Peptides against a protein of PDB entry 4ASU. Designs and how they scored, part 89

Target 1, 270 residues: chain A of PDB entry 4ASU
Amino acid sequence: ATLKDITRRLKSIKNIQKITKSMKMVAAAKYARAERELKPARVYGVGSLALYEKADIKTPEDKKKHLIIGVSSDRGLCGAIHSSVAKQMKSEAANLAAAGKEVKIIGVGDKIRSILHRTHSDQFLVTFKEVGRRPPTFGDASVIALELLNSGYEFDEGSIIFNRFRSVISYKTEEKPIFSLDTISSAESMSIYDDIDADVLRNYQEYSLANIIYYSLKESTTSEQSARMTAMDNASKNASEMIDKLTLTFNRTRQAVITKELIEIISGAA
Target 2, 83 residues: chain B of PDB entry 4ASU
Amino acid sequence: FTFASPTQVFFNSANVRQVDVPTQTGAFGILAAHVPTLQVLRPGLVVVHAEDGTTSKYFVSSGSVTVNADSSVQLLAEEAVTL

## One batch from the design tools (peptide; made by RFdiffusion4, then SolubleMPNN)

Design b2_p13_8_s3 (from b2_p13_8, 4 letters changed)
Fold by OpenDDE base, seed 1:
Structure b2_p13_8_s3 (fold): chain B 270 residues (1-270), chain C 83 residues (1-83), chain A 13 residues (1-13)
Amino acid sequence: as target 1 above (270 residues)
Amino acid sequence: as target 2 above (83 residues)
Amino acid sequence: SAALEAFRAALAA
């Protein structure tokens, strides 16, 4: 490589490093906000899931329609955030299919669709785009819940898959159950709840669905921003190492060029 | 007893004496060892009676309240403000 | 967005 080539490459990598450092700072700011907002959201979301856990709602085996909701975003450069969710979605879909269940998929965020389109395109009901640019709101979750309820797909049971935030350096892909109104209404364990009006239960279920989606979005966002910070930090470090290596190569090449020029001068080879 | 909105937590696994909630069917008082129930909130006043005798008042929008068999209560409101 | 695209292109090269 010529000195010019090395210099050009150095300049390019230095520019990349500047970009990755800037992105790290942006991700850090978003992470800090997301973490603060996750605290109440987690209490709220876990509260919404409490009924399903405590009532031990079970779906009869003869019910075959299963919905998988994968939660991520539209934005890349966040390590394994999207692939982790997609991997678990694939595993769950395969297990359900092996059990003779019908599986449909909803993707929250375009990246899920991008990963699963080739292998699972026929199973997708809808993909929600424009996720991840702004922090998710309860309104956003409500829109998703409404679209699901209006999709016409009468699922019996579902799974929402998302990355739960643990720490700045750790997340875990998790699955939480969602249930249709019919499944909730028919559950034997629900008999202990006194005089539940059908309209009340419907409203409750719809609200609960929005709550769970909201919770998943908040967990996902926090995990994503944390992962992006890490990814950008790693990229910046890698760029730094490459700059060092190229600088050494530049210096060696420069010396070689000088030596060659001196030899040419001494030899009279014009 | 847990009482939260998407953006704020008012009570987290707290012990309370009584919670009055505005439901679509009317005002409902939840006492200790209340039978399991599910209700949907209407806009109105929530009153929390603590064990120490203190009372706190909140205005809530839509939401839900769940009383479970284990006596745990989840009050979830879309919006809530302290009065 | 342009910077991100440039970054992706540079990482792919």
Scores: peptide ipSAE 0.013, ipTM 0.873, DockQ to the pose 0.015
Fold by OpenDDE base, seed 3:
Structure b2_p13_8_s3 (fold): chain B 270 residues (1-270), chain C 83 residues (1-83), chain A 13 residues (1-13)
Amino acid sequence: as target 1 above (270 residues)
Amino acid sequence: as target 2 above (83 residues)
Amino acid sequence: SAALEAFRAALAA
């Protein structure tokens, strides 16, 4: 490589490093906010899931329609955040198909669609885009919930798959159940709640769905920002190492060029 | 007893004497050993009666309330403010 | 966007 080539590459990598450092700082700020906002969201979301745990809702085996909701975002450069969700979605879809279930997919965030479009395009009901630019709100979750409920797909049971935040360096892809109104209404374990008006139950389920989606979005966002921060840090370090290597190469090449020029001068070879 | 909004937690697995909630079917008081039920909230006043006799008031928007067989209660409001 | 593309290219390389 010529000195010019090395210099150009150095400049490029230095610019990348500046960008990655900047992105790290932005991600760090977003992470701090997300983590703070996750605390109440987790209580809220776990509270919403408590019914399903307490009631031990079981879907009859004869019910075949299953919905998978994958939660991620539109934004890249966050390590394995999207691929982890997609991987679990694929696994779940395959397992359900093997069990004779019909599977439909909803993607929250464009990255899910981008990963699964080739293999699962026919199973997608809808993909929600413009996810990840701003912190998710309950309103956002409500919109998603409403769209799902209005999709016309009458699922029996569903799975929401998202990255649960553990720490700044760790997340885990998890699954939580989603149940249709019919499944909840017909569940034997719900008999203790039998005096519930049908309209009330419907409305309750709408909130429940929105709550769970909101919770998943908050977990996902926190995980994503943390992962992005880590990814940008790693990228910055890698860039630094490459800069060091190229700088050494530059210095060696420069000396070689000088030596060559001197030899040419001495030898009279212009 | 858990009482939270998406953005704020007011009670987390707390023991309370009574919680008065505004529901679409009417306001009702949740006491210890209340029968299991599911309700949806209407905008209104939530009153929490603590075991120590203190009373806290909250305004809530829409949401849900769950009373489980194990006497656990989840009050989840879309929006809630302390009064 | 160009910077992001360059970054992606650098990561893919």
Scores: peptide ipSAE 0.019, ipTM 0.880, DockQ to the pose 0.014
Fold by OpenDDE base, seed 2:
Structure b2_p13_8_s3 (fold): chain B 270 residues (1-270), chain C 83 residues (1-83), chain A 13 residues (1-13)
Amino acid sequence: as target 1 above (270 residues)
Amino acid sequence: as target 2 above (83 residues)
Amino acid sequence: SAALEAFRAALAA
């Protein structure tokens, strides 16, 4: 490589390093906010899921309609955040299909659609776009919940798949159950709640769905920002190492050029 | 007893004596060993009576309340403020 | 942004 080529490459990598460092700082700021907002959201969301865990709601085997909601975002450069959710969605869809269930998919964030469109296009009901530009609000979750309930697809049970935040360096893709109103109302384990008005139960379920979606969005956002911060840090380190290597190569090449020029002068070959 | 909004936690797995909640079907008090129930909140006043005799008041908007068989309670309000 | 697209292109190359 000529000195010019090496210089050009050095300039390019230095620019990339500047961009990755800047993106790391932005991700760090967004992560800090997301983590603060996740604390109450987790209590809120886990509280909403408590009924399903304690009541041990079971879906009868004759019920065949299953909804999978994958939660991610529209934004890239965050490691395996999107692929992990998509992988779990594929696995769940395959398992359900093997069990003779009908599976439909909802994607929260455009990245889910981009990954699964080719293999699962016929199973997609809707994809929610414009996710990840701003921190998710309860209003956003409510809109998603309402759209799902009004989609016309009458599922029996479902799964919401998202990345749960563990730490700055760790997230785990998890699945939480969602149930239809009919499934909840007909569950034997719900008999202890028999005096519940049908309208009350319907409204309760609407809140429950919105709560779970909100929780999943907050977990996903925190995981994503943390992963992006880590990815940008790694990219910056890799760029630094490459700069060091290219600088050494530049110095060696420069010395070689000087030596060659000296030899040409001494030999009279110019 | 857990009481939270999407943005704020007021109680997290706390032991309380009594919680008064405003529901769409009417206001009721949740005591120890209350029968399991599910209710939807109406805008109104929540009163939490702690075991030490302390009483706290909150205004809530919409939401839900769950009383489980194990006596655990989840009060989840869309919006809530300390009064 | 054009910068983000350029960055993605550079990472893919």
Scores: peptide ipSAE 0.015, ipTM 0.876, DockQ to the pose 0.015
Fold by OpenDDE base, seed 4:
Structure b2_p13_8_s3 (fold): chain B 270 residues (1-270), chain C 83 residues (1-83), chain A 13 residues (1-13)
Amino acid sequence: as target 1 above (270 residues)
Amino acid sequence: as target 2 above (83 residues)
Amino acid sequence: SAALEAFRAALAA
């Protein structure tokens, strides 16, 4: 490589490093906020899921319509955040199909569709875009919940797949159940919850869905920001190493050029 | 007893004597060993009676309340404020 | 909010 080439590469990598460092700081700030907001959201979301755990809702085998909701965002450069969710979605879809279930997919965040559109385009009901730039709100979750409920797809059971935050260096892709109103209403284990008005149950289920979606968004966001921070840190370090290597190469090449020029001068061949 | 909004936790797995909740069908009190039920909140007052005799009041907008067979209670309000 | 409206509008099949 010529000195010019090396210099150009150095400049490029230095610029990349600047960008990645900046992005790291932005991600760090967003992570800090997300983590703070996740604390109450987790209590809220886990509280909403308590019914399903305690009631042990079972979907009859003859009920075959399954909905998969993948939760991520529109934004890249966050390591395996999107691919992890997509991988589990694929696995779940395959398992359900093998079990004779009909599977439909909702993507929260455009990245889900970007990954799955080729192989699962026919299963997609809807994709929610514009996810990830701002922190998710309960209003956002409610919109998603309403769209799901109004989609016309009469699912029996569903799975919401998202990355659960563990720590700044760890997340785990998780699955939580969602159930249709009919499934909840007809579940034998729900018999202990007697004297529930049908309208009450419907409204309750709407809240439950919104709550779970909200929770998943908060977990996902926190995981994503943390992962992005890590990814940008790694990118910055990699850039630094490359800069060091190229700098050494530059220095060696420069010396070689100088030596060549001196030889040409001394030999009179110039 | 868990009482939370999306942005704030008021009670987390706490033991309380009684919780009065405003529901769409009317207000009711949740006592120890209350029968399992699901309800939807209407805007109104939540009153939490602690075991020590203290009473706390909250305004809630909407949400849900769950009483489980194991006596666990989840009060989840979209918005809630202390009064 | 404008953000919410934008979010609602950003639905795609």
Scores: peptide ipSAE 0.012, ipTM 0.886, DockQ to the pose 0.074

Design b2_p13_8_s4 (from b2_p13_8, 6 letters changed)
Fold by OpenDDE base, seed 1:
Order: structure tokens, then C-alpha cells, then sequence
Structure b2_p13_8_s4 (fold): chain B 270 residues (1-270), chain C 83 residues (1-83), chain A 13 residues (1-13)
């Protein structure tokens, strides 16, 4: 490689390093906010899931329609955030199909669609785009919940798959159950809940779905920002190492060029 | 007893004597060992009676309240403010 | 977004 080539590459990598450092700082700021907002959101969301756990709601085996909701975002450069969700979605879809279930998929965030388009395109009901530019709000979750309920797909049971935040260096892909109104109303364990009006139950279910989606979005966002911060830090470090290596190569090449020029002068081969 | 909005937690697994909630079917008090129920909130006043005799008042918008068989209660409001 | 595009372009180059 010529000195010019090495210099051009050095300049390019230095620019990349500046970008990754900047993105790290932005991700850090967004992470700090997301973590603060996750605290109440977790209490709120886990509270909504309490019914399903305590009532031990079960879907009859003869019911075949299953919905998978994958939660991520539109934005890249966050390590394995999207692939982890997609991997679990694939596994769940395969297991359900093997059990003779009908599987439909909803993607929250365009990255899920991008990963699963080739293999699961026929199973997608809808993909929600424009996720991840701003912190998710309860309004956003309500829109997703409403669209799902109005989709016309009458699922019996569902799974929402998202990355749960553990720490700045750790997240875990998890699955939480979603049940249709019909499944809840027909569950034997719900008999202990006396005098539940059908309209009340419907409204309750709408809130429950929105709550769970909101919770998943907040967990996902916090996990994503932490992962992006780590990814950008690693990229910056890798760029630094590459700059050092190229600088050494530049110095060696420069010395070789100088030596060659001196030899040409001495030999009279102008 | 858990009482939260998406952005704020007021009570987290706390022991309380009574919670008065505004529901679409009417206002009712949740006492210890209340029968399991599911209700939807209407805009109105929530009153929490602590075991020490103190009372706290909140205004809530829409949401849900769940009373479980194990006597746990989840009050989840879309918006809530302390009065 | 411009920074991300530039970063992707630079990684591909």
C-alpha cells in the first residue's frame, strides 16, 4: 500500500472513531433516561401480568391460533439486541408449528421484519415502524394494542418476546403470555372473580394488553441503549487499535520510501 | 397493594387497611380479604387508608384495578396525581 | 442518522 492509501485509510478510521465516540455518548444519555423511566414502568407492567400468573390462565390444547409479538426497534448498531429477539421468535414459532398450532407474527420495530422477512413473511400480520427514535410512551403502546385488537386475527393465546434489562452489561430475552378476551373469559380459574361484566372485562383486557406492550417497550429500549453504548465503546476501541497498527505501517512505509529515494539519488537514476 | 401509573409508583407491595376506588360500575372500598374482582377505573378520587390510620388521596384517570385471591391488589392508572 | 449512514458506509469501504 502507498503512503497515500494508508493516510486515506487512517483518516477514514479516525472519522469512524469520532462517530462511534459521539454515538456512545448519545447512547449513554438515552440509557440513563431509559433506566430512570423503566423503574415505574416495570412496577406498572409487572402489575398487569400478575393476573395471568395468579389466576393460572391456561389455553385449551385444542385451540390452535397463536400470536407472537416481537419487540425491538428500527435502529441498528446495538449488538445482538434484534437477533436475540428474532432467534427466540423463530424457536417459538417452530415449536408451535410442530405442535400443530397456527402462528402469526407481529413485529414491533422494522428490524424484526428485516431479519424474519425471508423465512416468515407469510406469517406476519403487521410491522410497526418508527420505533426507537424517541422514548416509548403509553400512547404508543395503546396504538399498538388497538391495532392488534382491530386486526381481525382472533388468536387464542400469544407470546410477547422482548429483551429484559438486567444491567448496563446484561439483558435477557424473555417471553410473557398474552391471552385473548375469549380465553380469559372461558378460563375455569376466572370463576373466582365474581360478577365481571363483559364490557368491563373487554375494557380491562384492552388496558392489560397496552400495559404489557408498554412494559416490553421500556425494557427493550433500556436494553437497546445499554447494548448500543457497549457496542460503540467496542467499536471505538477497535478503531483505536487499527489506527495504531496503520500508524506503524505508515512509519515503516515512509522509511522505506525515503530509503528508496536516497538510493535513487546516489545511483543517479533520476 | 400496588398503585402505579406508567411514570410513577405510589405504592409497591404495601400493606394497607382499605382502598377506595372509582370504577365504572361505582365506587367501592377494597378491604382485607376482599373477594377477587376485576374493575375498570373511571376518573375520580382514590383514597388509600394506611394501617397507621393515615389517609392519602389521589385523582386518577382511566385504568384498572385487580383484586386477586391471595389478597394482592394492583391499581394501575393511566394518569394519577397526589391531592 | 447522517452519522449512522456515514458509519455504515465507512465500515463497508
Amino acid sequence: as target 1 above (270 residues)
Amino acid sequence: as target 2 above (83 residues)
Amino acid sequence: DAALAAFRAALEA
Scores: peptide ipSAE 0.020, ipTM 0.899, DockQ to the pose 0.015
Fold by OpenDDE base, seed 2:
Structure b2_p13_8_s4 (fold): chain B 270 residues (1-270), chain C 83 residues (1-83), chain A 13 residues (1-13)
Amino acid sequence: as target 1 above (270 residues)
Amino acid sequence: as target 2 above (83 residues)
Amino acid sequence: DAALAAFRAALEA
């Protein structure tokens, strides 16, 4: 490589390093906010799931319609955040299909659609775009919940798949159940909650769905920002190492050029 | 007893004596070993009676309340403020 | 778009 080529490459990598460092700082700020907002959201969301865990809601085997909601975002450069969710969605869809279930998919965030469109296009009901530019609100979750309920797809049960935040260096892709109103109302384990008005139960379920979606969005956002911060840090370190290597190569090449020029001068003088 | 909004936690797995909640079907008090029930909240006052005799008041908007067979209670309001 | 693609390629490499 010529000195010019090495210099051009050095300049390019240095620019990339500046960008990755900047992105790291932005991700760090967003992570700090997301983590703070996740604390109450987790209590709120886990509280909504408590009924399903305690009542052990089961869907009869004759019920065949299953909904998968994958939660991620529109934004890249965050490691395996999107692919992890998509992988779990594929696995769940395959398992359900093998069990003779009908599977439909909702994607929260455009990245889910981008990954699964080719293989699962016929199973997609809707994809929610414009996710990840701002922190998710309960209003956003409510909109998604309402859209689902108004989609015309009458599922029996479902799975919401998202990345649960563990720490700044760790997330885990999780699955939580969602149930239709009919499934809840007909569940034997719900008999202890007898004398519940049908309208009350419907409204309760609407809140439950919105709550779970909100929770999943907050977990996903925190995981994503943390992963992006880590990815940008790693990229910055890798760039630094490459700069060091190229600088050494540049110095060696420069010395070689000087030596060659000296030899040419000496040989030309004779 | 858990009482939270999407943005704030008021109680997390706490032991309380009684919680008064405003529901669409009417206000009622949740005591120890209350029968399991599901309700939706209407805008109104929540009153939490602690074991030590202290009483806390909150205004809530919409939401849900769950009383489980194990006596656990989840009060989840869309919006809530301390009074 | 080309710059973004190059950036992504550099981050994945």
Scores: peptide ipSAE 0.023, ipTM 0.905, DockQ to the pose 0.014
Fold by OpenDDE base, seed 5:
Structure b2_p13_8_s4 (fold): chain B 270 residues (1-270), chain C 83 residues (1-83), chain A 13 residues (1-13)
Amino acid sequence: as target 1 above (270 residues)
Amino acid sequence: as target 2 above (83 residues)
Amino acid sequence: DAALAAFRAALEA
């Protein structure tokens, strides 16, 4: 490689390092906020899921329609955040199909569709875009919930798949159940709950869905920002190491060129 | 007893004596061993009676309340403020 | 687009 080539590469890597450092700082700020906002969101979301756990709502085996909601975002450069969700979605879809279930998919965030469009395009009902630019709000979750409920797809049961935040260095892809209004209404375990008006139950279910989506978005966002911060830090470190190596190569190459030129001068070779 | 909004937690698995909630069908009090029920909140006043006799008041916009067979309660409001 | 691709490639590497 010529001195010019090395210099060009050095300049390029230095620029990348500047970008990755900047992105790390932005991700760090977003992470700090997301983590703070996740604390109440987790209590809220887990609280919403408590009914389903305590009531042990079961879907009859003869019911065949299953909905998978994958929760991620539109933005890349966050390690395996999107691929982890997509992988679990694929696995779940395959398992359900093998069990003779009809599977439909909803993607929250464009990256889910980007990963799954070739293999699962026919199973997608809708993809929600413009996710991840701003912190998710309950309003955002409500919009998603409403659109899902109005999609016309009458699922029996479903699952929402998202990355649960564990720590700054760890997340886990998890699945939580989603039940249709009919499934909840017909569940034997719900008989212990006093006469629930159908309208009340419908409204309750709408809130429940919005709550779960909101929770999943908050977990996903926190996980994503943490992962992005880590990815950008790693990229910055890798760039630094490469800069050091290339700098050494540059210095050696420069000395070699000088030596060659001196020899040519001394030998009379023009 | 858990009482939270998307942005704030007021009670997290706490023991309380009674919770008065505004529902679409009317206001009711949740006491120990209340029958399991699901309700939707209407805008109104939530009153939490602690075991020590203290009373806290909150205004909620909408949401849900769940009373389970194990006496656990989840009050989940879209918006809530301490009064 | 090429710059973004190069950037992504550099990050994955």
Scores: peptide ipSAE 0.022, ipTM 0.910, DockQ to the pose 0.014; fails the geometry check
Fold by OpenDDE base, seed 4:
Structure b2_p13_8_s4 (fold): chain B 270 residues (1-270), chain C 83 residues (1-83), chain A 13 residues (1-13)
Amino acid sequence: as target 1 above (270 residues)
Amino acid sequence: as target 2 above (83 residues)
Amino acid sequence: DAALAAFRAALEA
């Protein structure tokens, strides 16, 4: 490589390093906020899931319609955040198909669609875009919930797949159940709750869905920002190492060029 | 007893004597060993009676309340404020 | 957005 080539590459990598450092700082700020907002959201979301855990709702085997909701975002450069969700979605879809279930998919965030479009395009009901620019609100979750409920797809049960935040250095892709109103209403384990009005149950289920989606969004966001921060830090370090290597190469090449020029001068071949 | 909004936690797995909740079908009190039920909140007052005899009042907008067989209660409001 | 695009392009190059 010529000195010019090395210099150009150095400049490019230095610019990348500046970008990654900036992105790291932005991600750090967003992470800090997300973590704070996750604390109440987790209590809220876990509270919403308590019914399903306590009632041990089982879907009859004869019911075949299953909905998979993958939760991520539109934004890249966050390590394995999107691929982890997509991988679990694929696995779940395959398992359900093998069990004779009909599977439909909803993507929260454009990255899910981007990853799964070629292999699962026919299974997608809807993809929610514009996720990840702003912290998710309960209103956002409600919109998603309403659209799902109004999609016309009468699923029996579903799975919401998202990254649960563990720590700044760790997340885990998890699945939580979603049940249709009919499935809840017909579940034997719900018999202890039978003294409820059908309209009440419907409204309750709408809240439950919104709550779970909200929770998943908060977990996902926190995980994503943390992962992005880590990814950008790693990228910055890698860039630094590359700069050091190229700088050494530059210095060696420069010395060689100087030596060559001196020889040409001395030899009179110029 | 858990009482939370999406943005704030008021009670987290706390033991309380009684919780009065406003529902669309009417207000009711949740005491120990209340029968399992699911309800939807209407805008109104939530009153939490602590074991020590203290009473806390909250205004809630909407949401849900769950009473489970194990006496656990989840009060989840879309918006809630302390009064 | 332009910086991100440039960054992605640089990573893919």
Scores: peptide ipSAE 0.023, ipTM 0.910, DockQ to the pose 0.015

